# Designs tried in a protein design run: peptides against a protein of PDB entry 4JHK. Part 61

Target 1, 212 residues: chain A of PDB entry 4JHK
Amino acid sequence: EDYKIQSFDLETQKLLKTALKDPGSVDLEKVSSVIVDQSLKDQVFSREAGRICYTIVQAEAKQTNGSVFRRNLLNRLQQEFKAREETRKRSTQEWVCLVSFICNIFDYLKVNNMPMVALVHPVYDCLFRLAQSDALKNEEEVDCLVLQLHRIGDQLEKMNVQLMDELFNLLRDGFLLQEDLSSMGRLLLLEILEFRAGGWKLSDTAQKYYYS

## One batch from the design tools (peptide; made by RFdiffusion4, then SolubleMPNN)

Design b2_p9_6_s1 (from b2_p9_6 with A6S)
Fold by OpenDDE base, seed 2:
Structure b2_p9_6_s1 (fold): chain B 212 residues (1-212), chain A 9 residues (1-9)
Amino acid sequence: as target 1 above (212 residues)
Amino acid sequence: SEPLWSDLV
């Protein structure tokens, strides 16, 4: 399998590959730190990081019945989440990478085939932040918001429909009322409103219209 | 203090 780790140096790539196959032979705290660090600065990796993390978690569970990697990953992720406003202020790119990573962890890192309940509110908090007026005027943040909702919106709604309703009220207001919303941003908001209204799915024709 | 996410898994 290709885990999209070519952005790392060769030594780190070796570390990650070993973690994927023989997690007991590496420092899993270091591995988790490396993954989080790269996820904050590389959008391509951030998108794939959830799958990598899931694989390592499963490998460790199978090999040693341990959860060292998951514990360290979640601890670091929680630290980054706590500092999310400072991250956003420092770098929009790092902020959207953080959101993407958290959402990917939610998407991929299932426990007993169920979403981690602990991540539901943090994910919504990130999405609500992206839905604020100061964020909706930034296309990079709108792109992130809409992308995550496409990926995990249906799962999040199942966990808390009330929060999803509140979120989409903000998106509707942004679509209709926000003056400094770009044409593309407005188009993306319209699309995601239609996406949810259609049961979190669009026709192939509509998909190409908005994203091709 | 806030609970650790890792404790809630």
Scores: peptide ipSAE 0.632, ipTM 0.948, DockQ to the pose 0.839
Fold by OpenDDE base, seed 4:
Structure b2_p9_6_s1 (fold): chain B 212 residues (1-212), chain A 9 residues (1-9)
Amino acid sequence: as target 1 above (212 residues)
Amino acid sequence: SEPLWSDLV
């Protein structure tokens, strides 16, 4: 299986490849930091990073029955999460990358084939922040919000339907009341409302209408 | 203070 790590320098690529095959032979704290750093810069990589992280976790568990990588990864993510408002102020791009990465970790990094309960509230907190009026006016934040809900909304709802209901109340209000929403933003919000209403599923025709 | 996410897994 190939992993998309071309954005890293050759030394770091070697480090990551080694971590994937023989995690006990590398500094897993360093590996986790490198992955987080790159994920904060590249939203596309954030998706791949989830898969990479899961593979490393599995490899370490198989090799030593350890969880050093996961612990370091989560610790770093928690630090970034705590500073999320500062990140958002500094760079919208880094902020949406952070959200994307946390959501992708939630999606890929299963424990006993279940989502990590520890990430449920942090994920919701990120999505609720994206659903605030000051964020909904930014297309980049709306794109991120809708994308994550498409990817993990069904799983997240299973963890806490009450929070999902509250989140979508905000989205409906934003759709109806936000004056400075772009036309595309409104379309995206409408689509995600319909997506959930349809059991987290849309027809191919509807998909093309909103995302062609 | 909040608990560590890593302790909740």
Scores: peptide ipSAE 0.632, ipTM 0.948, DockQ to the pose 0.828
Fold by OpenDDE base, seed 1:
Structure b2_p9_6_s1 (fold): chain B 212 residues (1-212), chain A 9 residues (1-9)
Amino acid sequence: as target 1 above (212 residues)
Amino acid sequence: SEPLWSDLV
């Protein structure tokens, strides 16, 4: 199976491969840190890392009934989340990678086939931050926001419809009132409004129209 | 203090 770890050096790839198969034989704190670090640099990896993490979690659970990896992963993520404003100031790319990764973890790292309740508010907090005026004028942040909503919006709404309503009120206001919103940004916001209104689905034709 | 995410799983 391809876990898309080619961006790491060979030694780290070996570490990750071992973690996937025999998590008890490696330093799982180090593994978690490596994954988070790379996810902050590479959005493609950030979007895919959730699957890797879930596999490691399941492997550890099966092997020792432990949860060392998940604990370390979540602890590191919480630290990064807490520092998110500083990250955003330093690098928009790292910020959107962080959001993407947190959303990806929410999407993939299920517990008893359910989303981790602990991540609901953090995810919403990230999305609300992206919905602020200073972020909506940045197409990179708008892209991130819309992408995450396409991926996990339905799941998030199931967890808290009130917050989703509030979020989309902000997006609607941004669509209508944000003066420095680009034409593309405005188009993306319109699309995501339609996406939710359509039950978190769009036709293939509509999808191509907005994202071609 | 804020709770740890890892404690809420």
Scores: peptide ipSAE 0.632, ipTM 0.948, DockQ to the pose 0.811
Fold by OpenDDE base, seed 5:
Structure b2_p9_6_s1 (fold): chain B 212 residues (1-212), chain A 9 residues (1-9)
Amino acid sequence: as target 1 above (212 residues)
Amino acid sequence: SEPLWSDLV
């Protein structure tokens, strides 16, 4: 399988390629740091990063029965999560990259084909933050919120339906009551409300209306 | 102290 790592310099590409095939021969803390750093700057890469991380985790498990990479990855991610409000104040773009990355790790980094329970509440915390009034008025944050719910909403609901109900209560309130929402923001919120109501899928009619 | 995510896997 080919991985999209062309954005890195040649030395880093070599490091990543080696980690994918022979994780025991590289500094896995450094590898995790490189992946996190890039994911916090590039939202598109964060999805590929999820796949890369899963592959490295599986390779290390097979090679040494170890979990050094996953431990370092999660420790770094937890540090970034803890500082999420400071990140949001500094840069909306970095904030949505952080949310995207944590959601992609939740999506891809399965353990025994199951989501990591440790990430359920952190993911919800990020989504709840995006659902607050001060975030809903920013289209970039609304885009991020809706994108993540499209990708992992069904999985998150399976883990905790009560939190999902509470989240969507906030989204309904935002849609109906918040006056400073943009037209596009309202459209996106309506779409995601319908998406969940339809069992986390869109009808052909809805697909045409919102995205055609 | 806050529990480590890595310990909860």
Scores: peptide ipSAE 0.630, ipTM 0.948, DockQ to the pose 0.807

Design b2_p9_6_s2 (from b2_p9_6 with A6S D7S)
Fold by OpenDDE base, seed 1:
Order: C-alpha cells, then structure tokens, then sequence
Structure b2_p9_6_s2 (fold): chain B 212 residues (1-212), chain A 9 residues (1-9)
C-alpha cells in the first residue's frame, strides 16, 4: 500500500511504517509531531496525510483499543490552529497546508462513521479566514478554499448549515465586490457558488471549464 | 476553541 511517505528521510519512513503496522512499538507522540511538521511543508502530503493518520488510528485501536495517537495528533493540530495567524504571516504556503491538513483530518478521522464534532468550528474558522478580503486576493488561498469546499463542503454543511450560509454570503460578496481579484480567482469563486447551488455537484464539462 | 479537541472525541 502506498502511503505517500517518500518525502521523509529513510529513518522517518521506517518510523512511520512501523507505526502503521505496530503502533505500540513506537512513540506515537513523535509520530504525530512528524506528520504535522511535514504536512505544514508539503501540500501534497498535507492533503493525503489523513489516510495515514486514519490507518494508524485503526491499527492502534485494533492492537490495544487505545487512542494515544489520535489524542496527540489532535493536541498538536490544535496548537498549530491556535497559531494560524502567525503561520499565515510567515508563509502562505504553510498556512494553506495547515488548512488542507485540518480539512483532510476532518474528512478521514471519523468516529462511528461521523465527522468529529470538535473539528467543525475549527474547519469553518479556517474557511472563513480564507474568505476574508485580504485572503481572497491571493490565488493560492482561493485555490485552497475552493479545493476544501469541493472535498468536504457537503459534510460541513450537514454539520452546520447556518455557518455554511454565512460563508457563502462572504464568497458571493467577494465575487461581486472584491476589486483586486484576478480573473481566475473570480472564476473559481463563481464555480464554487454554482457547485453548492447544484447540491455540491458539478458536471464533468463544467469541472473542466473552471479548472482547465 | 476553548476546550481541547482531544477531549471532545
């Protein structure tokens, strides 16, 4: 199975592979920290790390009925979330990686086949931040926002439709009123508005049009 | 968020 851990050094890869197979034999706090660190630097990994985390969670549950990894992961992630404004100021890339990772964890780490309630507001907070005027002018942030809404928008709406309505009011306003949006940024906002209006679905033709 | 995420699982 490909867990997309090639970006790590060999020692860390071994650590992760061991965690995936035998989580009880490794320091799961260290494992969680390594995953978060890499997710902040590698956008591809940040989008895929949820699957790795899910596998480790399941392995630990099966092995010891424990949840040490999940607890440590969430604790570290919450710390990064609290510092998100400082992260954004330091690096837009790290900021969008953080958002991507949080959304990915929301998508993959389900409890009883339900999203973790604890992550609902944090995810919305990230998306609302991306919907602010200072963020909408940055295509990298717009790309991140639209991507996350495509992946988890329907799930988020089920958790809190009021927040989703408020978010899309901001996006509509950005589409109509933001003067420094690029043509592509404006197009992406229009697309995501249409995507939600269509029940979080878009035809293949329309998808190619907006993302070609 | 005020509460720990890990405590709300």
Amino acid sequence: as target 1 above (212 residues)
Amino acid sequence: SEPLWSSLV
Scores: peptide ipSAE 0.591, ipTM 0.940, DockQ to the pose 0.704
Fold by OpenDDE base, seed 5:
Structure b2_p9_6_s2 (fold): chain B 212 residues (1-212), chain A 9 residues (1-9)
Amino acid sequence: as target 1 above (212 residues)
Amino acid sequence: SEPLWSSLV
């Protein structure tokens, strides 16, 4: 199985490969740090990182019944989350990478085949931040918001429908009332409103309208 | 103080 780690240097690739097969033989704090660092720079990698993290968690559980990797990963994520406003101010790109990574961990890192309850509110907090007026005017933030809702919106709604209703109230207000939305941003908001209204799916015709 | 996410799993 290919875990798409070619972007790392050879030494780091070896470290990651070993962590995937024999997590007890490596520094799992270092492994978690490497994965988080790369995920904060590469939004595409953040999705693959979720799969990698889940594999390492499973391997460690099987090998030692331990959870050292998961603990270190979540501790680092929480630190980054706490500093999210500073990150957003410094770099929109790093901010959307952070949101993407947290959402992907929520999506992939299941416990007993269920989402981690601890991540529900942090994920919603990120999405609510993206739904504020100052964020909706930035296409990169709108892209991130819509992408995450496409990927995990149905799961999040199952965890807390009230928060999802509140979030979409903000999105409807942004769509209807905010004057400085880009044309693309407005189209993306309309699409995601229709996506949820359709039970978190889009007809082929509608999909072509927005993305073809 | 905010609880650790790792403690809530």
Scores: peptide ipSAE 0.596, ipTM 0.941, DockQ to the pose 0.822
Fold by OpenDDE base, seed 4:
Structure b2_p9_6_s2 (fold): chain B 212 residues (1-212), chain A 9 residues (1-9)
Amino acid sequence: as target 1 above (212 residues)
Amino acid sequence: SEPLWSSLV
């Protein structure tokens, strides 16, 4: 299976490839650090990172019945999460990358084919933060919010429908009442409202309308 | 205090 790791230097690529196949032969703390660091820089990579992380977790479990990688990954991720407000202040781009990465870990790093319960509230916390008025005025944050809800909204709702209802109440209010929303921002919020209303599905026609 | 995510897996 091919993973999109071409953005790394050759040495790091080798490290990652080895981790994917023979995790016991590499420093898994270093591997986790590299993945987190890159995910905080590249939102696109964060999606791939989730898949990579899951693969490494499974490989380590099979090889040694260990969980060193997962532990290091989650510990680092939790640290970044705790510092999320400072990250947001420093860089919107890094903030949305952080959210994307957390959401993608939630999506891919499953245990017994189920989402990690420990990540449910952290994910919602991130999404609620993106749903605040000060965030909704920033198109980059709106893009992130909508993207994550497209990716994992259905899963999150299954974990806690009450929080999802509360989140979407905020989004609806933002759509209707936020004065400084851009036209695109409003369009995206409308789309995501419709997306959920449609059972987390969007028709091809509607998809083209909003994203073409 | 919040538990470690890694401890809840």
Scores: peptide ipSAE 0.597, ipTM 0.941, DockQ to the pose 0.832
Fold by OpenDDE base, seed 2:
Structure b2_p9_6_s2 (fold): chain B 212 residues (1-212), chain A 9 residues (1-9)
Amino acid sequence: as target 1 above (212 residues)
Amino acid sequence: SEPLWSSLV
């Protein structure tokens, strides 16, 4: 299986490839750090990062019954999460990368084929932050919010429907009442409201209408 | 303090 790691230097690529196949032979703390660092810079990589992380976790479990990589990954993620408001203030791009990465870890890093319960509230906290008025006026944050809900909204709802209801109350209010929403932002909010109302599905015609 | 995410897995 091939992974999109061409953005790294050759030495780092070698490190990652080795981690994927023989995790016991590399410094898994370093590997986790490298993945997190890149995920905070490149939102496109965050999805691939989730898949890479899952593969490394499975490989380590199979090889040594260990969980060194997962532990270090989650520890670093928790540190970044704790500093999320400072990150947002410094760089909207880094902030949406952080949210995207956390959501993708939630999506890909299953344990016993189940979502990590520990990530449910952190993910919701990120999405609730994106649903605040100061974030809804920022199209980059709206894009991130809607993208994550498209990817993991159904899974999150299964974990906590009450929080999802509360989140969508904010989105509805933003759609109806937020004066400084861009036309695209308003369109995206409307689409995601309809997406959930339709059981986290859209018709092909509706999808084309909103994303043409 | 808050629990470590890694400890809840």
Scores: peptide ipSAE 0.596, ipTM 0.941, DockQ to the pose 0.839

Design b2_p9_6_s3 (from b2_p9_6, 3 letters changed)
Fold by OpenDDE base, seed 5:
Structure b2_p9_6_s3 (fold): chain B 212 residues (1-212), chain A 9 residues (1-9)
Amino acid sequence: as target 1 above (212 residues)
Amino acid sequence: SEPPWSSLV
């Protein structure tokens, strides 16, 4: 498989390629750091990063039955998560990249074909933060919230339906009561409410209405 | 303090 790592310099590309094939021959802490750093800058890369991370985890497990990469990755993510409010204050873009990356790791980094239970509450915490009034007025944050719910909402609900119900109560309140929502933000909230109500899917007609 | 995520896997 080809991985989208062209944005890195040649030395880093070589490092990543080696990690994908022979993780025991590289510094896996450094590899994890590089992936996290880039994912915090590029929301699009964060999805590819999830796939890359899963491949490295599988390669290391096969090679040495180790989990050094996963440990370093999760430790770094936890550090970034802890500082999430400071990140949000500094840069909305970096904040939504952080949320996107955590959600993509949840989506891709399966253990025995199951989501990591450790990430359930952190993911919900991020989504609940995006559902607060001060975030709902920012279109970039609403975009992020809706995107993640499209990608992993069904999986998250399976892990904790009570939290999902509470989250959507906030979204309904935001949709109905918040006066400073943008027109686009209001449309996106309506769409995601319909998306869940429809079993985490939309009809082709509805999809075209909101995104064409 | 929050336990390490890596310890909960």
Scores: peptide ipSAE 0.589, ipTM 0.941, DockQ to the pose 0.817
Fold by OpenDDE base, seed 4:
Structure b2_p9_6_s3 (fold): chain B 212 residues (1-212), chain A 9 residues (1-9)
Amino acid sequence: as target 1 above (212 residues)
Amino acid sequence: SEPPWSSLV
C-alpha cells in the first residue's frame, strides 16, 4: 500500500516508511510531530495522515503492544485544538488544516473499529466554530466545513444526533439569513443540508451540480 | 477542563 508522502524530504520519507513497518525502530514522538506539522500545512495530506496514523498505531500495537505513537499524536493534536482560536486568527489556512486533520483522525484512528469517543466533542466544537457567522462568510472555512461533514457527518451523527441537529440548525440559519454569504458558500450550505436530509448520500447528478 | 484525549483511549 502506497502512502502519499512525496511532500516530505527523503529523510523524512524514510522515517515515515520505517514507522509504518517497524515503529519500534524510530522515534515515534518525532514521527507524530512530523505528521502533525505537515497536516497543519496541507489539508490534502491531512486525509492521508489519518490513514498513516492508523497504520502506525496498528503496527506498534502488533509489534510491542504499545501506544506511544497514538499518545504523542493525540497529545499534540489536543494542544493544537486548545489553541484553535489563536490558530484561526493567525491563519485561516492553518485553521482549516487543523480541523481537517482532527476530522481525519476521527475518521481513521478507530479503536476496535469504533470512533474515539474522546474526539467527538472536539470535532463538533470545530464544526460549530466553522458554522458561526464570522466563519460562514469565508469560503475557505465553508469549504472545510462542508468537506468534513461529507467525510464524517454520518459517523458524528451516530455519536451525538443532538449536536448534529444543533449544528445543522445553524447551517440552515446561515443559509437563509446570513447576507454576506457568497453565492458559492450558499450553494455549499444548501448542498450539505440536502446531503444530510438524504441520509448522508448524494446522487452523482447532485454532486456534479454542486462541485463541477 | 477536558482530560487528555490520550488518557481516554
Scores: peptide ipSAE 0.591, ipTM 0.941, DockQ to the pose 0.775
Fold by OpenDDE base, seed 2:
Structure b2_p9_6_s3 (fold): chain B 212 residues (1-212), chain A 9 residues (1-9)
Amino acid sequence: as target 1 above (212 residues)
Amino acid sequence: SEPPWSSLV
């Protein structure tokens, strides 16, 4: 199986490749740190990172029945999450990368074929932050919010429908009442409202309308 | 503070 790790230097690529196949032979704390660091810089990588993380978790479980990688990964993610407001203040790009990565970990890193319950509230906290007025005026944050809801909205709703209702109340209010939304931001909010209303599905016609 | 996420999995 091929993984998109070309952005890393050769030594790091070797480290990651070894972690994927023989996790017991590498420093899994270092591996987790490298993945998190890159995911905070490259939003595109964050999705691939989720898949990589899942593979390493499964490989370690199979090889040693261990969970060193997952533990270190979650510990680092929790640290970044705790500092999320400072991250957002420093760099919108790093902030949306953080959100994207947490959401992708939620999406890919299943335990016993189920989402990690521990990540439900953290994910919602991130999405609620993106749904605040100061975030909705930033197209980059709106893009992130809508993208995550397309990816994991249905799963999140299954975990807590009340929080999802509250989140979408904010999005509806933002769509209707916030004056400083960009045209694209408003369009994206309308689309995601329709997406959920349609059971987290869009018709082909609607898809072309919003994304062509 | 909140419990470690790692302790919940």
Scores: peptide ipSAE 0.590, ipTM 0.941, DockQ to the pose 0.824
Fold by OpenDDE base, seed 1:
Structure b2_p9_6_s3 (fold): chain B 212 residues (1-212), chain A 9 residues (1-9)
Amino acid sequence: as target 1 above (212 residues)
Amino acid sequence: SEPPWSSLV
């Protein structure tokens, strides 16, 4: 099984592999911190780290019926979330990595096959931030916004349709009124509007039109 | 202040 941990040094890879198989033998606080740190630096990893976290959570639950890893992960993630405006100011790349990772955790770390209620508002807060005029002019932020909505939009809407309606009102306004929006950014916003209107589905032809 | 996310799981 490939957990896509090649971006870590060999010692850290060993730590993560051990956490995946025998979580009781490692410092799970350290493991959670390492995963968050790398997720902020590597967008590819931040988009895939949810699966790694899920596996560790399941391994710990099976081994000890514990939730130490999940608790530490969420605590660290909440700290980064609270500092999100400073992160965005420092690095757009780190900011979109943070958003991507939070969305991955929302997608993968389900409790009784349901999303964690605690993450609903934080995820929406991130998406609303990406929908502001100062963010919509940045293609990297638009890419992130649209990507997350493709991945978890249907789940988020199920949790709070009112917030989703408000979010898409902002996106429609951005599409129509944002003067410094690039042609590609405008196309991406149009696509995501159509995606939701189509029940969070898009034909293969339409998918190729917007993303090729 | 917001409660810890971990406490709401």
Scores: peptide ipSAE 0.590, ipTM 0.941, DockQ to the pose 0.848

Design b2_p9_7_s1 (from b2_p9_7, 3 letters changed)
Fold by OpenDDE base, seed 4:
Structure b2_p9_7_s1 (fold): chain B 212 residues (1-212), chain A 9 residues (1-9)
Amino acid sequence: as target 1 above (212 residues)
Amino acid sequence: ELSWAEIAE
């Protein structure tokens, strides 16, 4: 199985591989920090890191019935989340990576085969921030918003349909009223509105129309 | 403020 850790140096790759198979033999706080740091820098990794984290969580649970990795991971994520406005101000790229990673963790780190309740409001908060007028004018933020909704929208809605309704009200208003949206941004918003309306599904033809 | 880690456990 490929965990897509090629972006790390060889020493860190070794650390991660060991954590995946024998988590008790490594510093899991360090492992969590490395994963978060890289997720904030690399969008591709940020979108895939949830799978790595899930595997480590499973391995630790199986080996020691512990949750040291998950605890450290969530603590670090919460710190980054709290500082999200400063991150956005400093770097749009890091901000969208943060959102992507939080959403990816929500997607993969399930407890008792259920999404983590602790992450529901934080995820919505991130998506609502991306739905504000100052964010909708930035294609990078729109791309992130639409991508996350494609990936976890159905799951997130099941956790709180009222918040999802409110979010999509903002998206509809942005689509209709935002003056400085790009043509691509408008297309993406329209597509995601249709995606939800269709039960979080789109036909292959529609997918090709919007994304080619 | 609630701890995400504590809620998860």
Scores: peptide ipSAE 0.599, ipTM 0.948, DockQ to the pose 0.861
Fold by OpenDDE base, seed 1:
Structure b2_p9_7_s1 (fold): chain B 212 residues (1-212), chain A 9 residues (1-9)
Amino acid sequence: as target 1 above (212 residues)
Amino acid sequence: ELSWAEIAE
């Protein structure tokens, strides 16, 4: 199975492969740190890392009934989340990578086949931050916001419909009232409004219209 | 502030 770890050096790839198969034989704190570090640099990886993390979690649970990796992963993520405003100031790319990764973890790291409740509010906090006026004028942040909502919006809404309503009120206001919103940004916001209104689905034709 | 890790356990 391809876990898309080619961006790491060979030594780190070996570490990750071992973690996937025999998590008890490696330093799982180091593994978690490496994954988070790379996720902050590479959005493609950050969007895929959730699957890797889930596999490691399951492997450890099966092997020792432990949760060392998950604990370390979540602790590191929480640290990054806490510092998210500083990260955003330093690098928009790292910020959107962080959001992407947190959303990806929410998507993949199921507990008893359910979303992790601990991540619901943090995810919403990230999306609400992207929905603020200073973020909506930045197409990179708008892209991130819309992408995450396409991926996990339905799941998030099931966890808290009130917060989703509030979020989309902000997006609608941004669409209508934000003066410095680009034409593309406005189009993307319109699309995501339609996406939710359509039950978190769009036709193939509509999808191509907005994202071609 | 609550620990995400603790909540997950």
Scores: peptide ipSAE 0.598, ipTM 0.948, DockQ to the pose 0.811
Fold by OpenDDE base, seed 2:
Structure b2_p9_7_s1 (fold): chain B 212 residues (1-212), chain A 9 residues (1-9)
Amino acid sequence: as target 1 above (212 residues)
Amino acid sequence: ELSWAEIAE
């Protein structure tokens, strides 16, 4: 399998590969730290890191029945989440990477084949932040918001439909009322509104209209 | 406040 770790140096790649196959032989705290660090600066990796994390979690559980990696990962992730406003202020790119990573972890890191309840509110908090007026005027943030909703919106709604309704009320208001929303941003918001209204599905015709 | 890790365990 290709875990898209080519952005790391060779030593770190070796560390990650070992963690994937023999997690008991590496420092899993270090592994988690490396993954989080890279996820904050590399958008491509941030989108794929969930699969890597899931594999390591499963490998450790199978090998030692342990959860050292998951514990360290979630602890670091929670720290970054708590500092999310400072991150956003420092770098929009790092902020959207953080959101993407959190959403990706939510998507992939299942417990007993169920989403981690602990991540539901944090994910919504991130999406609500992206839905604020100061964020909707930034296409990079709108792109992130819409992308995450395409990926995990249906799962999130199943966890809390009331929060999803509130979120989409904000998106509708942004679509209709926000004056400094770009044409592309407005198009993306319209698309995601229609996407949810259609049961988190989009017809081929609509797909071509919005993204081709 | 419970940590995410604690809730997951």
Scores: peptide ipSAE 0.596, ipTM 0.947, DockQ to the pose 0.885
Fold by OpenDDE base, seed 5:
Structure b2_p9_7_s1 (fold): chain B 212 residues (1-212), chain A 9 residues (1-9)
Amino acid sequence: as target 1 above (212 residues)
Amino acid sequence: ELSWAEIAE
């Protein structure tokens, strides 16, 4: 299987390739740092990063029954999460990259084919932050919110339906009551409301209306 | 503050 790591220099690519095949032979803290750093700058990479991380975790488990990489990865993620408000103030782009990466790790980094319970509340916290009035007026944040709910909303709801209900109450309020929403933002909120109401899927007609 | 890494183990 090929991984999209062309954005890294050749030395780093070699490091990552080695980590994927022989994680015990590399500095896994360094590997985790490199992956997190790039994911915080490139939202597209964050999805690929999820796959990479899962592969490394599985490889290390098989090789040494260890979890050094996962530990370092989660520690770094938690640090970034803790500083999320400062990140948001500094750069909306970095903030949405952080949210995207956390959500992608939740999506890909399964343990025994189950989501990591440790990430449920952090993911919801990020989505609730995106659902606040000051965030809903920013199209970049709305895009991120809607994208994550499309990707992992059904999984999150399975983990905690009460939080999902509360989140969508906020989204309905934003859709109906917030005056400074952009036309596109309002459209996206309507779409995601319909998406959940339809069992986390869109009809062909709705898909064509919103995205074609 | 709870450690995500510890919870995951």
Scores: peptide ipSAE 0.598, ipTM 0.948, DockQ to the pose 0.795

